# Peptides against a protein of PDB entry 3S8F, part 168

Target 1, 157 residues: chain A of PDB entry 3S8F
Amino acid sequence: VLTLFVAVPSLMTAFTVAASLEFAGRLRGGRGLFGWIRALPWDNPAFVAPVLGLLGFIPGGAGGIVNASFTLDYVVHNTAWVPGHFHLQVASLVTLTAMGSLYWLLPNLTGKPISDAQRRLGLAVVWLWFLGMMIMAVGLHWAGLLNVPRRAYIAQV
Target 2, 166 residues: chain B of PDB entry 3S8F
Amino acid sequence: DEHKAHKAILAYEKGWLAFSLAMLFVFIALIAYTLATHTAGVIPAGKLERVDPTTVRQEGPWADPAQAVVQTGPNQYTVYVLAFAFGYQPNPIEVPQGAEIVFKITSPDVIHGFHVEGTNINVEVLPGEVSTVRYTFKRPGEYRIICNQYCGLGHQNMFGTIVVKE

## One batch from the design tools (peptide; made by RFdiffusion4, then SolubleMPNN)

Design b2_p19_3_s1 (from b2_p19_3, 9 letters changed)
Fold by OpenDDE base, seed 2:
Structure b2_p19_3_s1 (fold): chain B 157 residues (1-157), chain C 166 residues (1-166), chain A 19 residues (1-19)
Amino acid sequence: as target 1 above (157 residues)
Amino acid sequence: as target 2 above (166 residues)
Amino acid sequence: LLDVILAEFNRVYALLLSL
């Protein structure tokens, strides 16, 4: 009940953020239905990281509804599905948002701008992190559907 | 012009809200589809039952592991299982192939898991509450019971066995 | 709008619980 209660406001917030991104992209010269996406600052890890986190949050949020559903939770509860969900919510959204925040915060706190090398490295880090999280999350969800238990070091499936 | 900007933002918000609603229904449809197509071999049985975890070891149907498997019909059994730190009782659990088995599982100490490999039996076991699961083993052999709820230092080694006889 | 959405969620949830 609680999850479903917060799901609606969360979705509204997420899509409001998306609307803001569209507006920002259009202000940056993007046109058309999808052109605004390309116009966003994909060269800035402080931007890319939170956006990738949000992308990971989409399937994670859907999974949250599954986990909160009585009949579906019966299938996935205490399986590898659950940590898969967590890795999308925490290790993707929260972590990438934190990473992005640091890429903004540290230069401002130190008064030193990041070098181009640091920027490129940052982009590599967040993209690789996201890719790794997606691979692991898909694997964990798949394993969960195959009834692999969580909190167990062995499984026969 | 701030006014124009605000109007533009509102237009985008309306579009994305519509999209969000559509996606909501897509998710609901996916859930419905999953429920409609998914078949479960484990069915909850019985009503919510409570037991005293402090006495469950001494009296009642869980007290004697030798009497844990009760035939309730020609092809029906009830198995009274204790999940405890750190194992299961009885162990092994012996049941016949093809029989309808009603597992009644409880704990005398802390919360445990009852996950039977090779099946979709997967329930949490709470002290003071009886978990009821109905299942029919179609294949003979050994099925391992795994605790999938952290229950202490010995959690990782907490295993049981169900032996299905031909 | 939020109330309508929540009502729909509750309806669907109740339906799912009845399965």
Scores: peptide ipSAE 0.006, ipTM 0.717, DockQ to the pose 0.062
Fold by OpenDDE base, seed 5:
Structure b2_p19_3_s1 (fold): chain B 157 residues (1-157), chain C 166 residues (1-166), chain A 19 residues (1-19)
Amino acid sequence: as target 1 above (157 residues)
Amino acid sequence: as target 2 above (166 residues)
Amino acid sequence: LLDVILAEFNRVYALLLSL
C-alpha cells in the first residue's frame, strides 16, 4: 500500500521530466510525435546518463508495483527477480545519474571544461554501462520468473 | 512571450500527466486481474501462529522428527518442519504422491528460507512464527529444499529433501 | 500470461545479446 502511494508522485515526477524533455527537444527543432527525441543533446554525457537511467527506471518502477502486489509478489519474491529490480533502480538510475552529474560537476568545480576526447569517452562509458545493466537486469528478471532463487548459487533451471 | 512559454510547458505537462494517470490505471487493472484469476499460482497460507523458538526443539510437534509427518485425514498430512542453522528436519521429508500436504514450518534460531524446487513453495521462516503452506505433489521423486535467506556461514550449504512416494 | 511475459523477456534478452 505504501509503495503504491509513493508510486504516484514518482510517476508524476518522471512524466514531468519527460514533458520537459519534449519541450526542450521541440525548442531545439524537433517536430512530430518522436522527432523531439532526436533533437535532444545526445552528444552530452551529462544529459545521456540520467536519461538512460530514467529509461531503466521505467521497468524497475513497474517492477516495484509488481513487488508490492500481493499476488504478483508471490511469484517473484526471493527470486532473481528482486536483484534485477534493485539493479535497475540503484545500479541504473542512481548510478547513471551520479555519473551524469560528475560530467557537469567536475568541470564546474575545477573551472576546466571537458575535452572532446573526454566527452566521447564519457558517452562510451555511459552507453556501455547502460547496455550491461540492461542485459543483466533482463536476465535476472527472466531467471526470477523461472523461479531461480536469490541468495543461492544453484538454480532449478 | 514568457506567458506563452509557460503555457506551452503546461500543455505538455498536462499531456504527460494524463498519460501517467492512464498508465497507473493500467497497472492497477493488471493487479486486479491477477487477484481475480489467481494466475500467479497462490498457495493458501494459514493464520498467523506463534511459537516459542527457545522450546520448540524440546516440546511440541516439532520436537521429534520421527513424528513430524502426521496424517490428519484421508490423503491429508501435516508436516512439522524445522529450519535451523544449517538444515531442515525431518530430512528427508517423506510424503505420499497426490496427498494434500500442510507444511508447518518454524525456526529455533534465525530467519531462514524454505524454497522447494519444482514447486511454487517459497516462504520465509521466522523464529517465533509458524509458516503454513499447503501443497499437493503430483509427481513422485525428490524435491530439494533451498534456503534463500542468508542465515550465516553455512547458508550456501543448507539444503533439505522432500521425497514423494508413489 | 507468464508464458507471454517470458517470451517477451527472451526476445528482449536475445536482442540485447545481439548488440
Scores: peptide ipSAE 0.014, ipTM 0.732, DockQ to the pose 0.060
Fold by OpenDDE base, seed 3:
Structure b2_p19_3_s1 (fold): chain B 157 residues (1-157), chain C 166 residues (1-166), chain A 19 residues (1-19)
Amino acid sequence: as target 1 above (157 residues)
Amino acid sequence: as target 2 above (166 residues)
Amino acid sequence: LLDVILAEFNRVYALLLSL
């Protein structure tokens, strides 16, 4: 129980970010429960990348609670579940945030905006990255629940 | 107006914070439910047993693989397993079907894994500590032991076998 | 419940792999 309280600051931060996104969407003319989402700048890879990272972080964060739970960790420890968790936390959120930051940083450093072609390519990259990560993560978590071992090249399931 | 914007942000934050707290309780409830409904396979923390990794190969119950399987009761055995770079001993481990097997596993060198395919046996093996796992094999056959903790250059080839006899 | 969840994950995974 005490270990789960460690999640409180993280949840507070995560939902504060969500609040900021809602505020931003509403400032852009979005209305209703979900209209603000559509109003966000989905045409900007610098925005899309970290947001997709956040989406991946949700199940990853839930998995973090599982991994930190004594009894549940017994089930998932050193199985394919663990790398699945890592790929959601690091290879999705952190990596996509870095990618998004790059899409913002480079134009600012050069003083030149990215071309439309570069923008479209950037969008393709981040969406494909996210899709691939989600497929892999689902597979790894599924395999983990089937007791596929971590750090083994073969398994009998 | 910056002040209005701050107030609006605060309102959204309060709403999401409330949601966050609610979700926290939901998660706790779900964990509690899962534990209540899935009690099978939960291994309570046992008493910490220590061993000297520098002498475990020379003396004690792990020293002789031929004496590693000890009958402790009519249908109960203790198996003293050594995980080392890069294998297990004894290998194979021979146990009877239907018997309660208590594995006492330790390492003389580095941290290893002890993952038995087809079972829920999955523990890390630390030098200086004895891992204890209790299991009853219901089906005869061969069960592969896999090292799932990186232990060096030969890690990927570190396998053992448990042979369950009728 | 766990079996149902796993079955659903399997279904979704298979669907994703088919794309």
Scores: peptide ipSAE 0.014, ipTM 0.759, DockQ to the pose 0.059
Fold by OpenDDE base, seed 4:
Structure b2_p19_3_s1 (fold): chain B 157 residues (1-157), chain C 166 residues (1-166), chain A 19 residues (1-19)
Amino acid sequence: as target 1 above (157 residues)
Amino acid sequence: as target 2 above (166 residues)
Amino acid sequence: LLDVILAEFNRVYALLLSL
């Protein structure tokens, strides 16, 4: 019971970040309930990458709640579901955040701004990474629900 | 300006806190849905039972594979299984169709997995602990046991078989 | 608010455990 309560501060943290994004969007001229989203700097890979990471973190977080449930864990534990979960958490959120951080950090460290071509390439890389991760994650979760075992090269499916 | 910004952020945080609460209920609903659709896969946790992994091969119910299957009642059996590097004992495990089987699984060496294909049996096996799983095989045949917890270089080849007889 | 959240969560969780 107490284990699932960990979801509460996690959600609070996640949506606090979302609150910061809303504030930023509104400062950039976004209006209305959703207009602030469009006002965010979607042309900057340093911004887009971690945001896409956050988007991937949503289903991952939901999966975290499932994994933390001792009853539901009997269904998903040591199945392909588990790697599906942490690939969303690590390979999506953490990795994309790292990628985004580099897009900001390297120009600042070198004193050279990224070229427009590099910016466009960065955007493409981040979006494609996100897409690939979503496909893989959905596949792994689906396989996990079909009782495909983790850490095994064979499955009766 | 910084104070104003913090105040504004706080206001949005309140809104998103409410949203987070709503999302919590959404996730609970999703859990409920998952539970409803996968109820057959839920196995109640057994009581914690401890055993000495250093002696489990020498004495006790796991020591003799010929005595591993114990009838405990009418159409009820307890099967004492060892998961070790790299296999299972006994192998094969022979049980009757339709019987209620209580698997008591432990390890003499390292952590292993006990995943039975075609069933909802899926537990980790820890040295010093006994994993207890109850299952009734409705269909006769062979069920493969797979180790789904990395246990060493031979992990990928660690298999067992449950033979369900009519 | 936190107490309400936790209480409601606990209630629903207990319900789920009963299924």
Scores: peptide ipSAE 0.000, ipTM 0.736, DockQ to the pose 0.074

Design b2_p19_3_s2 (from b2_p19_3, 10 letters changed)
Fold by OpenDDE base, seed 5:
Structure b2_p19_3_s2 (fold): chain B 157 residues (1-157), chain C 166 residues (1-166), chain A 19 residues (1-19)
Amino acid sequence: as target 1 above (157 residues)
Amino acid sequence: as target 2 above (166 residues)
Amino acid sequence: LLEVIKAHFELVYALHLEL
């Protein structure tokens, strides 16, 4: 019940952030329906990380609504679906946001900008993390739908 | 200027808020649709039934594993199952193929899981509460019961077996 | 997107019915 209540504010927050990104992209010269996306600073790991986290959070959020639904939860409850869900939420959104925050925070704390090499490495780390998380999440959700149990080291399938 | 930027942001935000609300309704509608069209395959939760976990081992239908399987009608059985640290009783659970089985499951100690492989039977078992699940085994053989709720040091080894006889 | 979401929900229930 509470999950459904918080779903509304969460969606509002998510799409207001998206609106801010659209505005920022348009200010950076992006035009059209999707051109603003390309205009965003994809060369900055401090930007890329939390955005990728948000992207991973979308299916996770949808899954949250599923998990909060009584009858649909019956299908997925205590299966590998659940770990798949919270890995998208925690290990994707929260973790990537934290990682991205570090790429902003550390330069500001030290007073020294990151080198180009560090920037490129940061981008690689964030993208690889996202890719790995998506593979794992898809696998866990798929396994969950096949009734692979949670908190068990064995499964029929 | 700041004023122009503010107005632009508000316009975009209003649009995205409208979109968010639309998406919310879409999700709700999809849930409602799936429930309306596919409810026949969902095992409904039984009526809430309470039991005293401190006495369930000594008296009542769960007390004697030898009497756990009760025929309640033609091709219909009730099985009284205890999930405990760390196993199930009776074990094995023997039932006939094609019979309607009503599992009544409870715990004398802590929360356990009752997940039967090869079936859609998957419930949590709470001390003091009776979980009721109805199922008909169409295929003979052995079905493993897995505890999918952490229940202590022996959780990983907590298994049971349902034997479906031809 | 709506069709994809719908298909996803249908898949969940379809798999559930087969178990």
Scores: peptide ipSAE 0.000, ipTM 0.740, DockQ to the pose 0.407
Fold by OpenDDE base, seed 4:
Structure b2_p19_3_s2 (fold): chain B 157 residues (1-157), chain C 166 residues (1-166), chain A 19 residues (1-19)
Amino acid sequence: as target 1 above (157 residues)
Amino acid sequence: as target 2 above (166 residues)
Amino acid sequence: LLEVIKAHFELVYALHLEL
């Protein structure tokens, strides 16, 4: 039970980030319940990358609740489910955030703005990365539910 | 200005908090649904039992693999299993079909895994702690035990066998 | 895309099969 309390700060952070995104979208002219989403700068890989990371982090966070539940842990522990979880958390959120940070940082450090071609390439990279990670994560979670073990080179299925 | 921004963020945060609460209920509902429809994989938590890993090989129920399988009642057995670097003892574990088996698993050295293929038996084995798992094998045959917790250079080759006899 | 996803899933399972 106490373990689940660690989810509270994480959820609060998620809510704050979401609130910030909504605020930003509305400042950019977005209106309505969802119109602010479209108003966000989806043409900037420095923005898109970490946002995609956040999107991957949502199911990962849900999985965190599962993993932290002692009853459900008996089902998923040391199966492919666990790698599925932290690949969403690390290889999605952290990695994409790092990518996004680079798209912002490097132009500032070098004094050279990102070219349009580089921008488009960056968008392609982060979207493809996200897609690949989602496929991988779904596969790992699915395999985990089928009792494919973690840290083993063989499995029944 | 900063004040307006903070006020707006606070307002939106409250909205998202409300949404999050709703989502929590959704998650709980999904968990409940999953548990209700997929109960076969649910294993109850065992009682905490402690042992001395430094003496477990020399004395006690784990010391002699020939005495590892103990009949505790009609069609009921307790099996005292050691997971060690890099294998299981006894190996093979021989149990009758249809019997209720209580596995008492511990380690004399490092943390290992105890994952029995074809079953829902999947536990970590900690030195100084006894993992207890209850299972009834309905089908005769061989069930492979695999270590799914990294335990050293020989981890990938750490296997055991449960032989279920008719 | 569906084929890719299916292929991925099959690969995930196949990689864990005992050869």
Scores: peptide ipSAE 0.007, ipTM 0.754, DockQ to the pose 0.049
Fold by OpenDDE base, seed 3:
Structure b2_p19_3_s2 (fold): chain B 157 residues (1-157), chain C 166 residues (1-166), chain A 19 residues (1-19)
Amino acid sequence: as target 1 above (157 residues)
Amino acid sequence: as target 2 above (166 residues)
Amino acid sequence: LLEVIKAHFELVYALHLEL
């Protein structure tokens, strides 16, 4: 139980980020319960990428609590569940944040804005990455729950 | 105005903090539900048992694979298993159907995995420690043992077999 | 699309994909 309280600061941080997004969306003219989401700059891959990373981090974070739980970890440990968790945390959040950072950093370093074609391509890349990552992660978690081992190329299931 | 902006942000933060606390309770509730409904068969860690990995192959219950299966009672057996680079000993492990099997697993070299397909047996095997798993095979047949902890160049081919006899 | 998704899940079961 005490271990679960370690999640409190993390949740506070996560939802503070969400609060910042809401503020930004409302500042951009979004209104209502969900209107602020639509008002966010979804046409900018530098924004979309890390946000998609955050979305992937939500189930990953929940999985982190599971993995840290003694009894539940017994079920998922050294199964495909664990790689699923990794891909949500590292290959989603970290990687997409890096991608997003690149879309911001390169134009600023070079002093040249990205072209519209590059922007659209960037959006396609990050969305496809996210979609593929979510499909894979769901598959890995599902396989893990079916007791498919990690670090093995074969499974009975 | 920075002050106004900060004040507005704080208002949103307060709302989301409340939500975060609510979600915390939801997660705890979900964990509690999972534990209440899906924890059958979970084997908690027992008393820590140590062994010398440098001598485990030469002396003791793991030394002779022919003596690895020991009947300890009516329909009860203890099986002393070595996980090593790159295989298991004994192999195959032969046990009767319906018998309560206590696996005592250790390693003479590096960390290995002991994952038995078709069962909930899944433990890491550490040199110097004895992993204890209790299981009863209800179905006869062959159960494959898979190493799910990277242990070297031959890791991917490290398999064992449990043969459950009728 | 659903078939592709299902195929992906089956592939995970078979190969324990870590991409």
Scores: peptide ipSAE 0.010, ipTM 0.759, DockQ to the pose 0.048
Fold by OpenDDE base, seed 2:
Structure b2_p19_3_s2 (fold): chain B 157 residues (1-157), chain C 166 residues (1-166), chain A 19 residues (1-19)
Amino acid sequence: as target 1 above (157 residues)
Amino acid sequence: as target 2 above (166 residues)
Amino acid sequence: LLEVIKAHFELVYALHLEL
């Protein structure tokens, strides 16, 4: 009930963030329905990380609604589905946001900008992290739908 | 300039809010579709029942594993299962193929899981509460019970067996 | 990438069956 209650305002907030991204992209010269996306600073890991986190949060949020649904919870509860959800919400969104924050914070605290090599490495780390998390999350959700239990090391499926 | 910027932001927000609403309906539709097509849910078989976890081992239907399987009618059984650290009783649980089985599961100690492989039986077992699940085994054989709720150091080794006889 | 994904799923599945 609580999850469903906060689902609508959470979605509104998420799409407000998207609106901010569109505005930023258009300010950077992006045009059209999708041109603003390309205009965003994809060369900055401090930007890319939290955005990828948000992308992971989309299916995770949908999964949250599933997990909170009375009838659907019977299908997914205490299966690998639940860890899959967590990895999208925590290990993707929260972690990537933290990583992005670090890429912003450290240069500001030290007064030294990151080198180009560090920037490229940061981009690689963030993208690879996201990719790995998506693979794992999809796998866990898949396994969960096949009734693989969580907190168990073996299953017959 | 600032006013123009704010106005532009509001315009984008309105558009995205509309999109948000549309996506909400898409998600609801997806859930509805899933509910309409998916039939693998657990079937509850009773009202909320409570029991004293401190006495459940000494008195009542869970006290004697040898009497845990009770025939309640033609091709109908009630099985009183105790999930404890770290196992299940009775073990094995023996039931006939094709019979309607009502599992009454509780715990004397901590929260456990009751996940029967090869079935849609998957419930948490709380001390002081009786979990009730109804199921009919269509295929004979052995079905492993797995604890899917962390219950201590022996959690990973907490298994039981349901033997379905022809 | 597809091979990696496939391998991942196979590994996860195999791990659950063999352990």
Scores: peptide ipSAE 0.013, ipTM 0.732, DockQ to the pose 0.049

